# Peptides against a protein of PDB entry 8PQO, part 59

Target 1, 252 residues: chain A of PDB entry 8PQO
Amino acid sequence: VLLKEYRVILPVSVDEYQVGQLYSVAEASKNETGGGEGVEVLVNEPYEKDGEKGQYTHKIYHLQSKVPTFVRMLAPEGALNIHEKAWNAYPYCRTVITNEYMKEDFLIKIETWHKPDLGTQENVHKLEPEAWKHVEAVYIDIADRSQVLSKDYKAEEDPAKFKSIKTGRGPLGPNWKQELVNQKDCPYMCAYKLVTVKFKWWGLQNKVENFIHKQERRLFTNFHRQLFCWLDKWVDLTMDDIRRMEEETKRQ

## One batch from the design tools (peptide; made by RFdiffusion4, then SolubleMPNN)

Design b1_p13_6_s4 (from b1_p13_6, 5 letters changed)
Fold by OpenDDE base, seed 5:
Structure b1_p13_6_s4 (fold): chain B 252 residues (1-252), chain A 13 residues (1-13)
Amino acid sequence: as target 1 above (252 residues)
Amino acid sequence: SALKELQYQRAGT
């Protein structure tokens, strides 16, 4: 098991982020040709559990058509079905990813708290001290180009170049986080993403767990760069606007 | 891609 807490600081408010996140997810989905192929929504309903109230979704991603033929032929039954269970109780979210074949031997859990701070809180997810000492805190700086793979880099998604016309935020310089403290009119938040990865196969555990974390970090970095650079597209949207956009995207 | 959708906690729609 490998745990890391990714801290993504953004020059947006917690309330703004709720809209921006949903917009950016929907937009990213539209940009993917065939992205909805093989996705089965089993459950999408409100939930209430242990004082937590929100929306619960259970999706299955059927990957049979997305892998090479030889992989499909060799894959055990259920090995290419990925289950995603998600609890959205914003500003708290939890996603659990499992596989039918690997069962308890495979887990990706992403727990996120969105807080109106600069990523300074320790153990925001309230882990036991013994568990918390094994968590690596990783700061993602959306303005730092060195954290972006060259193949992922797009100038139109570079926070160091973007300036919001609607809000006046950006571009984000090298010391933007420090300067933010002195900018009373600019809201800020941190997404604390505790990522738990378990891949319990002898000889491959560390390699696969590290690989998955690398992919998660890459995803979080690119996504939040997009989210910020798309600020002018979503900052004036309502939740009703977002819902309409998502419905249109799902039908494609 | 389906992989991108898996990791953004896309619940609530």
Scores: peptide ipSAE 0.057, ipTM 0.779, DockQ to the pose 0.324; fails the geometry check
Fold by OpenDDE base, seed 3:
Structure b1_p13_6_s4 (fold): chain B 252 residues (1-252), chain A 13 residues (1-13)
Amino acid sequence: as target 1 above (252 residues)
Amino acid sequence: SALKELQYQRAGT
């Protein structure tokens, strides 16, 4: 098991982020080719549990068409079905990813708290002390180009180049986070993303767990760079606007 | 990638 807490600081408020996240998810989904194929939505309903209230979704990603024929033919039953269970109770969100074949030997869990701070809170997910001491805190700086793979880099998604017309935010210089606290007119938040990865196969555990974390970090970095650079596109949108956009995206 | 699609919580077609 490998645990890391990714802390993504953004020059937006927690309230703004709710809109921005949903917009950016929808927009990013449209930009991906072949997205949504083989996705089965089993459950999509409101939930309330232990004071947590939000939307629960259960999806199955069928990967049979996404792998070579010989892999599909040799794959055990359930091996190519990925289950995603998500509890969205913004500002808290939890996603659990499992596989039918691997059962308890495979887990990706992503738990996110969105807080109006600069990533300074310790153990925001309230882990036991013994567990918390094994969590690596990883700060993601969306303005730091060195954290972006060259193949992922786009100038139009570079926070160090972007200037928001509507808000006046950006571009984000090398010391933007330090300067942010002195800018009373600029809100800020941190997404605390605790990622738990378990891949319990001998000889592959560390390699796969580290690989998955690398992919998650890459995803979080690119996504939040997009979110910020798309600020002018979503900052004036209402939740009703977002809902309409989501419905349109579902049809693609 | 499959992971990217998962993270975006894409709706079914």
Scores: peptide ipSAE 0.041, ipTM 0.758, DockQ to the pose 0.230
Fold by OpenDDE base, seed 4:
Structure b1_p13_6_s4 (fold): chain B 252 residues (1-252), chain A 13 residues (1-13)
Amino acid sequence: as target 1 above (252 residues)
Amino acid sequence: SALKELQYQRAGT
């Protein structure tokens, strides 16, 4: 098991982020070809559990069409079916990813708290001390180009170049986080993303777990760069506007 | 990647 807490600081409020996240997800989905292909939505309903209220989704990602033929032919039954269960109770979100074949030997859990701070809270997910001591805190700086793969880099998605016309935020310089504290009118937040990866196959555990974390980090980095650089597109949108966009994307 | 789709529920949130 490998645990890392990714802390993504953003010059937006927690309330703004709710809109921005949904917008950016919808927008990113539009930009991806084959979106929705091989995805089965089993459940999409409100839930209430342990005082948490939100939206629960259960999806199956059928990867058979997404892998080479030889992989599909060699893959055990259920190995290419990924289950995603998500509990979205913003500002808290939890996603659990499992595989039919690997069962308890495979788990990706992503738990996110969105807090109006600069990523300074320790153990925001309230882990036991013994577990918390094994968590690596990883700060993602959306302005740091060195954290972005060259193949992922787009100038229009570079927070170090972007200037929001509507809010006046950006561009984000090397010391933007420190400077943000002095900007009374600029909100900020941190997305604390605790990622738990378990891959209990002997000889491959560390390799796969580290690989998955690398992919998650890459995803979080790119996504939040987009989210910020799309600020002017979503900052004035309502939740109803976002819902319409999601519905349109779902139909494609 | 499949992980990108999984993380943000791209098939419909």
Scores: peptide ipSAE 0.047, ipTM 0.772, DockQ to the pose 0.283
Fold by OpenDDE base, seed 2:
Structure b1_p13_6_s4 (fold): chain B 252 residues (1-252), chain A 13 residues (1-13)
Amino acid sequence: as target 1 above (252 residues)
Amino acid sequence: SALKELQYQRAGT
C-alpha cells in the first residue's frame, strides 16, 4: 500500500471550485478520445449516510476496447473491468476504484477535502497516527512548469502566463502562493487529495503503485492548470449552467 | 490514456 496526500493550492474559493471542477471535467472530457465509450453507469443517485449527503455513482469502465487485441485475448475474466464508486458530497469527495479480477488485491481510493486554506492542515482526513506517519504530503504547484511533462505542456494552459480578464487573477509567478497571503481580495483554497493505492501482485506491487501515483499526480497537475486557465470560462457560470453542459457532454 | 479518462470522470463525480 502506498499513500500520498496531494495538496493542490488554487487562487479560487471553495465555492468557485465547485463550478470550475465540474466545468473543467466536462470540457476535458470533450477533448478526450472515447469519452464515455466503454463506460457503464450502474448507479447515479443521491445518498445520505452518517451525515454525509451527496451524489453516489457506480460506473464500470470496460477496457476491452482500450487495450491491444493480444492483451484482451490473454486477460483473465474481469481483469479489464474497472469499477468506480464515487461519493460526491462536496466539499468532500471519495472515489474507490476496484477490479473484478484482482478483488481485494487492487484498490485505488481518492479522498478529497476542499478547504479554504493554503494546504497547511495536517491529517485533514483524520487517519490514525500510525497510518498518517506513512503518508507523504505532496504539494502540487500549478505554476511550476518543472512539474509538467513537456508533452503535456500547453501555453494556453500555463498559469504562469494566464491572466483572468474577469477576475484579474494571474499570472502566477514563482512566489504566487506567498504573495497570495497578502492579497486579501483574492480567494484561495486547497484540495487535499489522499490517494491510497494498493496493488498486491508479486514482483509488481511497488512498480505499479508508484506508477499509479505518478499518473495521478500528472492528472491532478494538468487538470488544475486547466481549471485555473479556464477561469474566465466558468467563473460566471451557475450550477444550473454546469448541469446543462454535463447533459450536452453526455450526448457526445 | 484510459487512466487519464478515468480520472476526469472521477473528478466530475
Scores: peptide ipSAE 0.050, ipTM 0.771, DockQ to the pose 0.477; fails the geometry check

Design b1_p13_7_s1 (from b1_p13_7, 10 letters changed)
Fold by OpenDDE base, seed 1:
Structure b1_p13_7_s1 (fold): chain B 252 residues (1-252), chain A 13 residues (1-13)
Amino acid sequence: as target 1 above (252 residues)
Amino acid sequence: IPFSSWVPVILSI
């Protein structure tokens, strides 16, 4: 098991981020060729449990069309079906990713708190002290180009170049996070993403767990760079606008 | 696809 807490600081409010995240997920999904192919939505309903109230989703990602033919032919039954269960009780979210074949031998859990701070809270997920000692805190800086792979880099998605016309936010210089405290009119937040990766196959556990974390970090970095650079597209939208967009997308 | 999923994990695979 490998745990890391990714802390993503953004020059947006917690309330703004709720809209921006949903918009950016939708936009990223539209931009992906074959996006939605092989995705089955089993459940999408409101839930209330243990003081959490939000939306529960259960999706299956069928990866048969996404892997080479030889992998598909050799893969055991259920090995290419990924289950995603998500509890969105914003500002808290939990996602659990499992595989039908691997069962308890594979788990990705992503727990996110969105807080109106600069990533300074320790153990925001309230882990036991012994468990918290094993968590690496990883800061993602969306303005730091060195954290972005060259193949993922787009100039229009570079926070160091982008300036929001609607809000005046950006571009983000090297010291942008330190400068935020002096900018009374600029909101800020941190997404604290505790990622738990479990892969129990002997001899491969460390390699696979580290690989998955590398992919998650890459995903979080690129996604939040996009979210910020798309600020002018979503900042004036309401949650009702997002819901309408979601309904319209379901009809296509 | 419901937008409520936190991050499009599959889009990065």
Scores: peptide ipSAE 0.129, ipTM 0.823, DockQ to the pose 0.144; fails the geometry check
Fold by OpenDDE base, seed 2:
Formats: C-alpha cells, sequence, structure tokens
Structure b1_p13_7_s1 (fold): chain B 252 residues (1-252), chain A 13 residues (1-13)
C-alpha cells in the first residue's frame, strides 16, 4: 500500500471550485479519446449516510476496446472491468476504484477535502498517527511548468500565461502562492487529495503502486491547470447551470 | 456521464 496526499492550491474559493471542478470534469471528459466510450453508469443518485449528503455514482469502465487485441485475448474475465464508486459530498469527495479480477488485491482510493487554506493543514483526513506518518505530502504547483510533461503542455492551459478577464486572476508567477497571501481580494483554497493505492501482486506491487501515483499526480496537475485556465468559462456559472449542462449531456 | 465522478482518472490510465 502506498499513500500520498496531494495538495493542490488554487486561486479560487471553495465555492467557486465546486462549479469549476464539475465543469472541468465535463470538459476534460469530452476531450479524452472515447469520452464515455466503454463507460457504463450503474448508479447515479443522491445519498445520505452518517450526516454525509451528496451524489453517489457507480460506473464501470470497460477497457476491452482500449487495450490491444492480444491483451484482450489474454486478459482473465473481469480483468478489463474497472469499477468506480464515487461519493461526492462536496467539500468532501471519495472515489474508490476496484477491478473485478483483482478483487481485494487492487484498490485506488481518492479522498478529497477542499479547504479555504494554503495547504497548511496536517492530517485533514484524520488518519491514525501510525498511518499518517507513512503518508507523503506532495504539493502540486499548477504554475510550475517543470511538473508538466512536455507532451501534456499546452500554452492555452498554462497558468503562468493565463489571465482571467472576468476575475483579473493570473498569470501565476513563480511566487504566486506567497503573493496570494497579500492579495486580500483573491480567494484561495487547497484540495487535499489523499490517494491510497494498493496493488498486491508479487514482484509488481511497488512498481504498479508508484506508477499509479505518478499517473494520478499527472492527472491532478493537468486537470487543475485546465480548471484555472478555464476560469472565465465557468466562474459565472451556478450549480444549477452545471446540473442543466449535465442533464443536457446525458441526452446526447 | 455524471460530472461528479473522476472520469479523467480512468481515462488517463
Amino acid sequence: as target 1 above (252 residues)
Amino acid sequence: IPFSSWVPVILSI
């Protein structure tokens, strides 16, 4: 098991981020190859549990069409089906990713708290001390180009170049986080993303767990760069606008 | 696809 807490600081409020995240997920999903292809939505419903209220989703990602033919032919039954269960009780979110074949031997869990701070809280997910001491805190700086793979880099998604017309936020210079503290009119937040990766396969555990974390970090970096650079597209939207957009997209 | 889930997570793997 490998745990890391990714801390993504953004020059947006927690309330703004709720809209921006949903918008950016929708937009990013459209831009991905096969946006929705091989995705089965089993459940999409409100839930209430232990005082947590939000939206529950259960999806299956069928990867059969996304892997080479030889992999598909050799893959055991269920090995190419990925289950995603997500509880979105913003500002808290939890996603659990499992595989039918691997069962208990594979888990990706992503637990996120969105807080109106600069990533200064320790153990926001309230882990036991023994567990917390094994968590690496990883700060993602959306303005730091060195954290972006060259193949992922787009100038239109570069926070160091983008300036929001609607809000005046950006571009984010090298010291933007420090400068933000002095900018009383600019909201800020941190997404604390505790990522638990378990892959119990002899000889591959560490390799796969580290690989998954590398991909998650890459994803979070790119996603939040997009989210910020798309600020002018979503900042004036309401949650009702997002819900309407979601309904419209479900009909397509 | 519901917006509430981390679709990009799986699609990026």
Scores: peptide ipSAE 0.146, ipTM 0.827, DockQ to the pose 0.202
Fold by OpenDDE base, seed 4:
Structure b1_p13_7_s1 (fold): chain B 252 residues (1-252), chain A 13 residues (1-13)
Amino acid sequence: as target 1 above (252 residues)
Amino acid sequence: IPFSSWVPVILSI
């Protein structure tokens, strides 16, 4: 098991981020080739559990069309089906990713707290001390181009170049986080993303767990760069606007 | 795809 807490600082409020996240997920999904192809939505409903209220989703990602033919032919039954269960009780979110073939031998869990701070809280997920001591805290700087793969880089998604017309936020310089503290009118937050990766195959555990973390880090980096650079597209939207957009997307 | 799923796994592969 490999645990890392990714801390993504953004010059947006927790309330703004709720809209921005949903918008950016929608937009990113549209930009992906094949969008919903191979994604089965089994459940999408409100839930209430242990005082947590939110939206529960259960999806299956059928990867058969997304892998090379030889991989598909060699893959055991269920190996290319990934189940994603997500509980979105913003500002808390939890996602659990499992695989039909690997069962208990494979788990990705992503637990996110969104807090109105600069990533300074320790153990926001309230892990036991023994577990917490094994968590690596990883700061993602959305302005740091060096954290972005060249193949993922787009100038229109560069926070170091983007300036929001609607909010005046950006561009984000090298010291933007330090400067943010002095800007009373600029909100900020941190998304604390505790990622638990479990891969219980002997000889491959560390390799696969580290690989998955690398992919998650890449995803979070790119996503939040997009989220910020799309600020002017979503900052005036309401949650009702987002819900409407979601409904419209389901009909297509 | 529901927007409430914050991790588009499809973006991570």
Scores: peptide ipSAE 0.144, ipTM 0.830, DockQ to the pose 0.187
Fold by OpenDDE base, seed 3:
Structure b1_p13_7_s1 (fold): chain B 252 residues (1-252), chain A 13 residues (1-13)
Amino acid sequence: as target 1 above (252 residues)
Amino acid sequence: IPFSSWVPVILSI
């Protein structure tokens, strides 16, 4: 098991982020060729549990069409089905990813708290002290081009170049996070993303767990760069606007 | 497809 807490600081409020996240997820999903192909939505309903209220989703990603024929032919039944269960009780979110074939030997869990701070809280997910000692804190800087792979880089998604017309935020210089403290008119938040990766196959555990973390970090980096650079597209939207957009997309 | 509250983690694979 490998745990890391990714801390993503953004020059937006927690309330703004709720809209921006949903918009950016929708937009990113549209931009991915075949992103919707092989996705089955089993459940999408409100939930209430232990004082937590939110939206529960259960999706299956069928990878049969996305792998080479020889892999499909050799794959055991259920090996190419990935289950994603998500509880969105913003500002808290949890996603659990499992595989039918691997059962208890595979888990990706992503737990996120969104806080109105600069990523300074320790153990926001309230882990046991002994478990917390094994968590690496990883800061993601959305303005730092060195954290972006050249193949993922787009100038229109570069926070160091973007200027929001509607809010006046950006471009984000090298010291933008420190400057936020002095900018009373610019809100900020941190997404604390605790990622737990378990891959319980001997000889491959460390390699696969580290690989998954590398992919998650890449995803979080690119997504939040997009979210910020799309600020003018979503900042004036309400949650009701987002809900309407979701319903319109469901009908397609 | 309803908007996922999360970017599909599969997009990172």
Scores: peptide ipSAE 0.053, ipTM 0.775, DockQ to the pose 0.151

Design b1_p13_7_s2 (from b1_p13_7, 9 letters changed)
Fold by OpenDDE base, seed 1:
Structure b1_p13_7_s2 (fold): chain B 252 residues (1-252), chain A 13 residues (1-13)
Amino acid sequence: as target 1 above (252 residues)
Amino acid sequence: IPFSSWVPIILSI
């Protein structure tokens, strides 16, 4: 098991991020070639549990079309089906990713708290002290180009170049996080993403767990760069606008 | 696709 807490600081409010995240997920999904292909939505309903109230989703990602033919031919039944269970009780979210074939030998859990701070809270997920000692805190700086793979880099998604016309936020310079403290009119937040990766196949545990973390970090970096650079597209939207967009997308 | 998932896995694979 490998745990890391990714801390993503953004020059947006917690309330703004709720809209921006949903918008950016929708846009990113549309931009993916074959977006929606092989995604089965089993459940999408409100839930209330343990003081959490939000939306529960259960999706299956069928990866058969996303892997090489030889992998598909050799893969055992259920090995290419990924289950995503998500509890969105914003500002808290939990996602659990499992595989039918691997059962308990594979888990990705992503627990996120969104807080109106600069990533300064320790153990926001309230882990036991012994468990917290094994968590690496990883800061993601959306303005730092060195954290972005060259193949993922787009100039229109560069926070160091982008300036929001609607809000005046950006571009984000090298010291943008420190400068936020002095900018009373600019909201900020941190997404604290505790990622738990478990892969129990002997000899491959560390390699696969580290690989998955590398992919998650890459995903979070790119996604939040997009979210910020798309600020002018979503900042004036309401949650009702997002819900309407979601319903329109379901009909297509 | 419901937007409520944190980030689509499709972006990571």
Scores: peptide ipSAE 0.140, ipTM 0.827, DockQ to the pose 0.143
Fold by OpenDDE base, seed 3:
Structure b1_p13_7_s2 (fold): chain B 252 residues (1-252), chain A 13 residues (1-13)
Amino acid sequence: as target 1 above (252 residues)
Amino acid sequence: IPFSSWVPIILSI
């Protein structure tokens, strides 16, 4: 098991982020070729549990069309089906990713708290002290070009170049996070993303767990760069606008 | 497809 807490600081409020996240997920999903193919939505309903209220989703990602034929032919039944269960009780979110074939031997859990701070809180997910000692805190800087792979880089998604017309935010210089403290008119938040990766195959555990974390970090980095650079597209939207867009997308 | 609460892991594959 490998745990890391990714801290993503953004020059947006917690309330703004609720809209921006949903918008950006929708746009990112559209931009991924074949992202919709092989996705089955089993459940999408409101839930209430232990005072937590939100939206529960259960999706299956069928990877049969996304792997080479030889992999598909050799893959055991259920090995190419990934289940994603998500509880969105914003500002708290939890996602659990499992595989039918690997069962208890595979888990990705992503727990996120969104806080109106600069990523300075310790153990926001309230882990036991002994468990917390094993968590690496990883800061993601959306303005840092060195954290972005060259193959993922787009100039139109570069926070160091983007200027929001609607809000006046950006471009984000090298010291943008420190400057936020002095900018009374610019809200800020941190997404604290505790990622738990479990892969219980002997000889491959560390390699696969580290690989998954590398992919998650890459995903979070690129996504939040997009979210910020798309600020002018979503900042004037309401949650009702987002809900309407979701309903329209469900009908397609 | 309804919007997800976060970016699906499939976008990283």
Scores: peptide ipSAE 0.058, ipTM 0.780, DockQ to the pose 0.147
Fold by OpenDDE base, seed 2:
Structure b1_p13_7_s2 (fold): chain B 252 residues (1-252), chain A 13 residues (1-13)
Amino acid sequence: as target 1 above (252 residues)
Amino acid sequence: IPFSSWVPIILSI
């Protein structure tokens, strides 16, 4: 098991981020090859549990069309089906990713708290001390180009170049986080993303767990760069606008 | 696709 807490600081409010996240997920999903292809939505409903209220989703990602033919032919039954269960009780979110074949031997869990701070809280997910001491805190800087793979880099998605017309936020210089403290009119937040990765195959555990974390970090970096650079597209939207957009997208 | 889930995570694998 490998745990890391990714801390993504953004020059947006927690309330703004709720809209921006949903918009950016929708937009990113459209831009991905086969957005929605091989995705089965089993459940999408409101839930209430233990004082947590939000939206529950259960999806299956059928990867059979996404892998080479030889992999598909050799893959055991259920090995290419990934289940995603997500509880979105913003500002808290939890996603659990499992595989039918690997059962308990594979888990990706992503737990996120969105806080109106600069990533300064320790153990926001309230882990036991013994567990917390094994968590690496990883700061993602959306303005740091060195954290972006060249193949993922787009100038239009570069926070160091982008300036929001609607809000005046950006571009984000090398010291933007420090400068933000002095900018009383600019809201800020941190997404604390505790990622738990478990892969219990002998000889491959560390390799796969580290690989998954590398991909998650890459994803979070790119996603939040997009979210910020798309600020002018979503900042004036309401949650009702997002819900309408979601419904319209479901009908397509 | 519901917007509430991390679709990009699995699509990027």
Scores: peptide ipSAE 0.162, ipTM 0.833, DockQ to the pose 0.203
Fold by OpenDDE base, seed 4:
Structure b1_p13_7_s2 (fold): chain B 252 residues (1-252), chain A 13 residues (1-13)
Amino acid sequence: as target 1 above (252 residues)
Amino acid sequence: IPFSSWVPIILSI
C-alpha cells in the first residue's frame, strides 16, 4: 500500500471550486471520451450516511476499446472493467476504484478535502498517527511548467500565461502562492487529495503502486491547470447551471 | 457521464 497526499493550491474559493470542478470534469470528459464512450453509469443517487450528505455514483469504465487488440485478447475476464464508486459530499469527496478481476488485490482510493487555506493543515483526513507517518505530502504547483509533461503541455492551459478577464486573476508567476497571502481580494483554497493505492501482486506491488501515483499526479496537475485556465468559462455559472448541463449531458 | 466524480477520466491512462 502506498499513500500520498496531493495538495493542490488554487487561486479560487472553495465555493467557486465546486462549480469549476464540475464544469472541468464535464469538459475534460467530452475532450477525452467524446461524451462517455466506454463509461456505464450504474448508480447516480443522493445518499446520507453518518451525517454525510451527497451524491453517490457507481460507474464502470470499459477499457476494451481503449487497449490494443492483443491486450484485449490476452486480458482475463473483468480485467478491463474498472469500477468507480464515488461519494461526493462537497467539500468532501471519496472515490474508490476497483477492478473485477483483481478484486481485493487492487484498490485506488481518493479522498479529498477542499479547505480555504494554503495547504498548511496536517492530517486533514484524520488518519491514525502511525498511518499518517507513512503519507508523503506532495505539493502540486499548477504554475510550475516543470511538473507538466511536454506531451501534456498546452499554451492555452498554462496558468503562467493565462489572465482571467472576468476576475483579473493570473497570470501565476513563480511566487504566486506567497503573493496570494497579501492579496485580500483573491480567494484561495487547497484540495487535499489523499490517494491510497493498493496492488497486492507479489513482485509488482511497488512498481504498479508508484506508476498509479505518477498517473494520478499527472491527472491532478493537468486537471487543475485546465480548471484555472477555464475560469472565465465557469466562474459566472451557478450550481443550477451545472446541474442543468449534467442533465443535458445525461440525455445524450 | 455524471460530473460528481472527482476522477475525470481513467480512460486517459
Scores: peptide ipSAE 0.167, ipTM 0.838, DockQ to the pose 0.188

